# Designs tried in a protein design run: peptides against a protein of PDB entry 5KEZ. Part 177

Target 1, 320 residues: chain A of PDB entry 5KEZ
Amino acid sequence: NVAIYNPFRPWWERYQPVSYKLCTRSGNEDEFRNMVTRCNNVGVRIYVDAVINHMCGNAVSAGTSSTCGSYFNPGSRDFPAVPYSGWDFNDGKCKTGSGDIENYNDATQVRDCRLTGLLDLALEKDYVRSKIAEYMNHLIDIGVAGFRLDASKHMWPGDIKAILDKLHNLNSNWFPAGSKPFIYQEVIDLGGEPIKSSDYFGNGRVTEFKYGAKLGTVIRKWNGEKMSYLKNWGEGWGFVPSDRALVFVDNHDNQRGHGAGGASILTFWDARLYKMAVGFMLAHPYGFTRVMSSYRWPRQFQNGNDVNDWVGPPNNNGVI

## One batch from the design tools (peptide; made by RFdiffusion4, then SolubleMPNN)

Design b2_p21_5_s2 (from b2_p21_5, 10 letters changed)
Fold by OpenDDE base, seed 4:
Structure b2_p21_5_s2 (fold): chain B 320 residues (1-320), chain A 21 residues (1-21)
Amino acid sequence: as target 1 above (320 residues)
Amino acid sequence: LKAVPDTRLSDKSTSGFTYEE
């Protein structure tokens, strides 16, 4: 991915890929293989956060400032390490003046235009699908158990399906023969927009962002809500079917005030309430649970926004 | 270019940032 130095190596640089090389701030491919093997050997499975909707930001300077030194040129849409070219992006498909998503009530914009300037891949193309599948299959062959598909809301479900149909079975060294990768898709659906979580049920599980948002409200006793109201927690609260839900109290985005949930989201900053929420989540049978492991950073609020929300985990000069 | 949070977007699921000179 792009190595960003202003601010200094933010967490979100990971979500700006320039290649599918397994060479990042966390280590190289050999180290990754080693980690996957060690984890699998003790029953800990690895699920990769797969960034397949886009490449890096369109405004990033061309060059070799990347975690693996690969050359890239956002301006010309050149990513030779893949390789991708201008033919592999939705520049001509997006019809907004800016090239970015301007209206989230327009599903076509949401899927065909750039998310905050991130170069949007043309996932309708078999070539692009195949390159992504090759990347994911490489990971599967290494021994990962599945994937979180980043920014799934911004991909057509059919395109995702086409990629998933190209995936190998899981590595039989650790998984039963014929096992398929576990897929969960990041889709922010709090209602009110045309894109629905249900659009993606056919591909795998979907993140249920209503979970953390609503649970936070209840635990905080906002709006007169009570714990007793949780007796029909899950589908009874309008959440997606349990077998399609990936649930969580917070994630890296809404922990920083980004994305869905707003101020209701509980985090480790509110330790007591957070423990209550996480405890409830783990005790309740609804959905597949995800527990957050995060870190503290020096928050600085200006006009209600943390200007240090970019800060990544503890690192050694950018190396995790 | 400086990366800045984009509070205007409805969905910040990936980066939530834009760039300014």
Scores: peptide ipSAE 0.026, ipTM 0.634, DockQ to the pose 0.175
Fold by OpenDDE base, seed 3:
Structure b2_p21_5_s2 (fold): chain B 320 residues (1-320), chain A 21 residues (1-21)
Amino acid sequence: as target 1 above (320 residues)
Amino acid sequence: LKAVPDTRLSDKSTSGFTYEE
């Protein structure tokens, strides 16, 4: 991914890929392979956060400022380490003046335009699908158990399906023969927008962002909410079917006030309430659960916003 | 380039930030 130095190595640089090489601030490919092997050998499975909707931001300077040293040029859509070129992006398909998503009530914009400047891959192209599949298959062959598909809301479900259909079975050294990768798709659906979580059920599980948002309001006792109202928690609260839901109290975005949930989201900053929420989540049968492991950063609020919400995990010169 | 939070986007799951010169 792009190595960002202003601000200094933020967490979100991980979501600006310039190649599918497995050398990042977390380590190199050999170290990753070693980790996956050691984890699998003790029954801990690895799921990769796969950023496949886009490459890096269109305004990032061209050069070799990346975690693996690969050259890239956002301006010319040149990512030779893949390789991608101008033919592999949706620049011509997006009809907005900026090239970015301008209206989230327009599903076509949401899928075909750039998410906050991130160069949008033409996932309708078999070439692009194949490059992504090769990346994911390499990971599968290493021994990962599945994937979180980042920014799935911004990809057409059919394009996702086409990629998934190219995937190998899981590595038989650790998984039963014929096992398929576990897929969960990040889709923010709090209602009010045309893109629905149900659009993605055919590809795997989806993130249920209503879960953390609503649970937060209940535990905080906002708006007269009571714990007793949780008696029909899950589908009874309008959430997706349990067998399609991946649930969580918070994630890296909404613990910073971004994305779905807002101020209702409980985080480690509110330790007591957070423990209550996580405990409830783990005890309740609804959905597939995910527990967040985060870190402290020097929060500085200006006009209600944390100006340091970019701060990544504790690191040594960008290396975790 | 300076990365700044983009509060205008509905979905901030990937970056949540935009870049300014």
Scores: peptide ipSAE 0.028, ipTM 0.660, DockQ to the pose 0.149
Fold by OpenDDE base, seed 2:
Structure b2_p21_5_s2 (fold): chain B 320 residues (1-320), chain A 21 residues (1-21)
Amino acid sequence: as target 1 above (320 residues)
Amino acid sequence: LKAVPDTRLSDKSTSGFTYEE
């Protein structure tokens, strides 16, 4: 991914890929392979956050300022480490004036235009699908158990399916022969927009962002909400089917105060309420649960916004 | 109902519930 130095190595630089090489602030490929092996050997499975919707921002300077040193040129859509070229992006498909998503009520824009300037990959192309599949298959062969698909809302479900159909079975050294990778898709669906979580059920589980948002309001006792209302928690609250849901109290985005769910989201900053929410989630059978492991950062609020919401995990001069 | 942007990528969720600030 791109190495950002202003601000200094933010967490979100990881979501701006320039190659599919396994070189990051966390280590190199050998170290990753070693970690996966050690984890698998004790029954801990690894699920990779796969950024496959896009490459880095269109405004990032060309050069070799990346975690693996790979050259890239966003301006010319040149990512030779893959390789990708201008033919592999949706620039000509997106019809907005800016090239970015301008209207989230237009599903075509949401999927074909750039997410906040991030160069949008042409996932309709078999070449692009194959490059992504090769990346994911390499991880599968290393021994990962599955994937979180980042920004799934911004990919056509059929394109995702086409990629998934190219995936290998899981590594038989640790998984039963014929096992398929576990897939869960990040789709922010709080209602009111044309793209629905149900559009993605065919590919795997989906994130249920209503879960943390609604649970937050209840535990905070906002708007007269009561814990007793949780009697029919799950599908009874309009959530996706349990077997399609990945649930969580917070994630790295909404933990920073203005993501999906807004201020209702409970985080470790409100320790008591957060523990209540996590405890409830783990006790309740609805959905596949995910527990957040995070870190404190020096929050600085200006005009209601944390200007340090970019701060990444504890590191030594950028090295984790 | 409020539009809620994604903190990282400005993805937006428009509605589904209300909350107090």
Scores: peptide ipSAE 0.026, ipTM 0.620, DockQ to the pose 0.080
Fold by OpenDDE base, seed 1:
Parts: C-alpha cells; sequence; structure tokens
Structure b2_p21_5_s2 (fold): chain B 320 residues (1-320), chain A 21 residues (1-21)
C-alpha cells in the first residue's frame, strides 16, 4: 500500500493499495505464510480483509513510496505491479463533477464513483475480476479460510459474485476437499439509502452495523432503552437474518467516535460498558460474532472530534 | 439516520461518510 507520512503512517494507509503483494507493515509474504500455517495447525482460521474495490487515492504522489517499493502513478492510473492501467478504472463511468461520490442516494454514484478520492476499479471488466481473483486465490493457496470484502457497498453485487465464482476451493492441507471460502461483506446499511444489505445476501454474510449501534444505545440506557427490550434481539429488531449477519460491537472505523453508528458505539475506551456489550454478543445466538482487537492512541478532542483518530497500530519491527 | 459525507481532511478510510440521527 501507499506509505503516508503526513500524518505519519496512519492506519488507513492500509486501505490504499498499489499492488496485491503481501508486503506491508504487518509483514512480508513469508511471515504471513508462517502465521497462517501456525494458526491452521491449531485450528485457528484466517480471514483476510480484502481491499478490492479500489486502489490508492487519486491525489497521492507518483513514485515508489509504498510498503513494498512498487512504483505507481495515480494520475495516470498506472499500477504496473498488478498491472492496472487507465482502462481498469471507472473514471469514465462516474458522472459527478468531482469524480467522487457526492450523493449516497444515488446507487450508481456509490458504486461507480471514487470513495473519498480512492481510485475506483472497473469490476465489470473480466481482466480486473481475474486480477482480484488471482490475488485472493493466492491467499487461498496459502491457507486462508475466507475473506472480509472491504467496501462491498461500493461494488455491484454481480461483480462480487463474478469474482467469487473464480475462487478456488480451500487448501486441502487443512480443509475438507471442496470447502468454499467464508465470505462476509462490509456493507453499511443503517437504513435511508437505496443500497441494501439484502442486495448482497447471495454472495455471503453481511456486516450488520445496526447491531453495534443499537446495542450501544441500550447498554448506555439512551432514550429509555432497557436490557429487557433485548428479548427479541436480532431479527426482531429489524436486523438481517441471523444466517446472513456478521455482528460486532465496534470496528476500526466506528471505534473512532464517528462513522456508522455514531457516538452510540461502545469501545474499549468505555471498558465496563464495552465488556457488557461484548459479553452479551458472545452469549446471544444471533449472527456470526466478531470480537475487536485494537490499541490505544493519544486521543485529542477538538470541537468534539479526535484529531488523532488517524494514529496507526504500534510498530517497532523495522518494517517500512 | 441520515448519511452525510465525512469532510475531515485526515480521513482516508473506506467509510467516507457518517450517520446522524
Amino acid sequence: as target 1 above (320 residues)
Amino acid sequence: LKAVPDTRLSDKSTSGFTYEE
């Protein structure tokens, strides 16, 4: 991914890929392979956060300032390490003046325009689908069990399906023959927008962001909410079907005080309430549960916003 | 809930928006 130095190596640089090489501040491919093997050998499965909707930001300077040193040029849409070119992006499809998503009530913009400047891949193209599938299949060959598809809301469900249809069965060294990768898709659907979680049910599970948001309000006792109201927790609260839901109390985005769920989201910063929420989530049968593992950073609030919400995870292993 | 663009200059995450009640 792109190496961002202002601010200094933020967490979100990881979501600005310039190649599908497995070399980031988390480690290199050999180290990743070793981890996957070690985990699989003791029954711990690995699911990769796959960033396949986009490449890096359009305003990032061209060069080799990336975690693996690969050259890239956002201005010309040149990513030779893949390779991608200008033909592989949705620049010509997006009809907004900025080239970015401007209206989330327009599903076409949401899927064909750039998310906050991130160069939007043309997933309609078989070439692009194949390159992504090759990346994911490489991970499957290493031994991963499945994927979180980042920014799925910004991809057409049919394009996702086309990619998934190209995926191999899981590695038979650890999985039964014919096993399919576990897929869950990040879709932020809190209502009020044309894109719905149900649009993606055919591809796999979907993140249920209503879960953490509503649980937060209940645990915080906002608006007179009571724990007793959780009697019909799950579908009874308007959530997606349990067998389609990936549930969580917080994620890396909404952990920072804003985003999907807003201030209701409970995090480790509110330790007692957070433990209550996580405990409830793990005890309740609704959905497939995900527990967050995060880190502390030096929060600095200005006008109600943490100006240091960019701070990335600690790194002292010498990896650029 | 209303979806609104996140106008923070330092935000390059994949969310790009927030929700307001």
Scores: peptide ipSAE 0.017, ipTM 0.557, DockQ to the pose 0.242

Design b2_p21_5_s3 (from b2_p21_5, 8 letters changed)
Fold by OpenDDE base, seed 5:
Structure b2_p21_5_s3 (fold): chain B 320 residues (1-320), chain A 21 residues (1-21)
Amino acid sequence: as target 1 above (320 residues)
Amino acid sequence: IRAVPDDRLSDKSTSAFTYEY
């Protein structure tokens, strides 16, 4: 991915890929392979956060400022380490003046235009699908158990399916023959927009962002909410079917006080309430549960916003 | 502005958005 130095190596640089090389601030491919092997050998499975909707931001300077030194040029859409070129992006499909998503009530813009300047891949093309499948199959062959698909809301469900149909069975060294990768898709659906979580049920599980938002409101006793109201928790609260839901109290985005759920989201900063929420989540049968493991950072609030919400995990001069 | 790939910029259901420059 792109190496950003101002601010100094923010967490979100990981979501601006310039190649599909397994070479990041966390380590190289050999180290990753070693970790996957050691984890699998003791029954711990690895699921990869796969960024396949886009490459890096259009405004990033061309050059070799990346975690593995790969050259890239956002201006010309040149990513030779893949390789991608100008033919592999949705620039011509997006009809907005800026080239970015301008109206989230227009599903076509949401999927064909750039998410905040991130170069949008043309996932309708078999070439692009194949390059992504090659990346994911490499990980499957290493021994990962499945994937979180980042920014799934911004991809057409049919394009995702086309990629998934190209995937190998899981590595038979650790998984039964014929096992398929576990897929869960990040889709932000709090209602009010045309794109729905149900659009993606055919590809795998989806994130249920209503879960953390509503649970936070209840635990915080906001708006007169009571724990007794949780008696029909799950589908009774308008959530997706349990067998399609991946549930969580917080994630890396909304832990920073913005986005889906807003201020209702409980985090480790509110330790007592957070433990109550996580305990409830783990005790209740609804959905497939995900528990957050995060870190503290030096929060600095200015005008209600944390100016340090970019801070990544503890590191040694940028190396984790 | 920088492209910031987080839900603060993509979730229009909330009023809290942050941009990186």
Scores: peptide ipSAE 0.020, ipTM 0.602, DockQ to the pose 0.128; fails the geometry check
Fold by OpenDDE base, seed 2:
Structure b2_p21_5_s3 (fold): chain B 320 residues (1-320), chain A 21 residues (1-21)
Amino acid sequence: as target 1 above (320 residues)
Amino acid sequence: IRAVPDDRLSDKSTSAFTYEY
């Protein structure tokens, strides 16, 4: 991914890939392989946050400022380490003036235009699908158990399916022969927009963002909400079917006040309420649960916004 | 004892849970 130095090595640089090399601030490929092996050997499975919707931001300077030193040029859509070129992006397909998503009520824009300037890959192309599949298959062959698909809302479900159909079975050293990767897709669907979580059920599980949002409202006792109303928690609250849901109280985005859920989201900053929410989630049978492990950072609010929401995990001069 | 996805199923995305010690 890109190495960003202003601000200094933010968490979100990880979501701006310039190659599919397994070479990041967390380590190199050998170290990753070693970690996967050690985890698998004790029954801990690894699921990779796969960023496959896009490459880095269109405004990032060209050069070799990346975690593995690979050259890239966002302006010319040149990512030779893949390789990608201008033919592999949706620039000509997106019809907005800016090239970015401008209207989330237009499903075509949401999927064909750039997410906040991130160069949008042409996932309709078999070449692009194959390059992504090769990346994911390499991870599968290393021994990962599955994937979180980042920004799935911004990819056509059929394109995702086409990629998934190219995937290998899981590594038979740790998984039964014929096992397929566990897939859960990040789709933000709080209602009110044309893209629905149900559009993606065919590909795997989907993040249920209503879960954390509504649970936060209840535990905070907003709008007269009561804990007793949680009796029909799950499908009774309009959530996706339990067997399609991945549930969580918070994630890295909404911990920082952006993404889905707004101010209702409970985080470790409100320790007591957060423990209540996590405890409830773990006790309740609805959905596949995910527990957040995060960190504190020096928050600095200006005009209601944390100007330090970019701060990544604890590090020593960029080294984790 | 913990609940984990059933690795015995071919499709982990729709797999049931099993218990491991």
Scores: peptide ipSAE 0.010, ipTM 0.442, DockQ to the pose 0.016
Fold by OpenDDE base, seed 3:
Structure b2_p21_5_s3 (fold): chain B 320 residues (1-320), chain A 21 residues (1-21)
Amino acid sequence: as target 1 above (320 residues)
Amino acid sequence: IRAVPDDRLSDKSTSAFTYEY
């Protein structure tokens, strides 16, 4: 991914890829392989956050400022480490004036235009699908158990399926023969937009962002909410079917308190309430659970916004 | 200069980004 130095190595640089090399601030490919092996050997499975909707921001300067030193040129859509070229992006398909998503009520824009300036890959192309599948298959062959698909909302479900159909079975050294990768898709669906979580059920589980948002209001006793109202928690609250849901109290995004539940989201900053919410989540049978492990950063609020919400995890000069 | 996602946004349903120099 791009190496960002202003601010200094923020967490979100990870979501601006310039290659599919397993060479990041967390380590190199050999170290990753070693970690996966050691984890699998003790029954801990690894699921990779796969960023496959896009490459880096369109306005990032060309050069070699990346975690593995690979050259890239966003302006010309040149990512030779893949390789991608101008033919592999949706620039001509997006019809907005800016090239960015301008209206989230337009499903076509949401899928075909740039997410916050991130260069949008042409996932309809078999070449692009194959490059992504190659990346994911390399990970599968290393021994990962599955994937979180980042920004799934911004990909056509059929394109995702086409990629998934190219994937290998899991590594038989640790998984039963014929096992398929576990897939869950990040789809932010709080209602009110045309794209629905149900659009993605065919590909695997989806993130249920209503879970953390609603649980937060209940635990916080906002709007007169009571714990007793959780008697029909899950589908009874309008959530997706349990067998399609991946649930969580917070994630790295909504932990920052801006959207996808907003201020209702409970985090480690609210330690007692957070423990209550996580405890409830783990005790309740609805959905597949994910527990967040985060870190403290020096929060600095200005006009209600934390100006340091970019701060990445504890690191040694940018290296974890 | 670099275009970066607005890290103050926790909902990808909102399109916003900032430029870093």
Scores: peptide ipSAE 0.018, ipTM 0.600, DockQ to the pose 0.153
Fold by OpenDDE base, seed 4:
Structure b2_p21_5_s3 (fold): chain B 320 residues (1-320), chain A 21 residues (1-21)
Amino acid sequence: as target 1 above (320 residues)
Amino acid sequence: IRAVPDDRLSDKSTSAFTYEY
């Protein structure tokens, strides 16, 4: 991915890929292989956050400022380490003036335009699908158990399916022969927009962002909400079917105080309430649970927003 | 089934994203 130095190595640089090489702030491919092996050997499975909707931001300077040193040029859409070129992006498909998503009520914009300037891959192309599948298969062969698909809301479900159909079975050194990768898709569906979580059920599980948002309101006793109202928690609250849901109290985005549930989201900053929420989540049978592991950072609020929400985990000169 | 309020938001990968009811 791109190496951002202003601000200094933010967490979100990881979501701006320039290649599918396994060289990041976390280490190189050999180190990753080693970790996966060690984890698998003790029954801990690895699920990779796969960023396959896009490459880096369109405004990032061309060059070799990347975690693996690969050259890239956002302006010309050149990512030779893949390789991608101008033919592999949705520039001509997106019809907005800015090239970015401007209206989330337009599903076509959401899928075909750039997410906050991130160069949008043409996933309709078999070439692009194959390059992504190659990347994911490489990870499968290393021994990962599955994937979180980043920004799935911004990909056509059929394109995702086409990629998934190209995937290998899991590594038989650790998984039963014929095992398929576990897939969960990040889709932010809190209602009111045309893209629905149900659009993606055919590909795997989907993040249920209503879970953390609603649980937060209950635990906080907002709007007269009571714990007793959780009697029909899950589908009874309008959530997706349990077998399609990945649930969580907070994630890295909404932990930073904006979006995907807003102020209702409970985090480690509110330890007591957070423990209540996480405890409830783990005890309740609804959905596949994900527990957040995070860190403290020097929050600085301006106009209700943390200007330091970019701060990544503890690191040694950018390396974690 | 309990009614769920209508929520809207803009997604993000690099910047803050909005949330509205």
Scores: peptide ipSAE 0.021, ipTM 0.595, DockQ to the pose 0.091

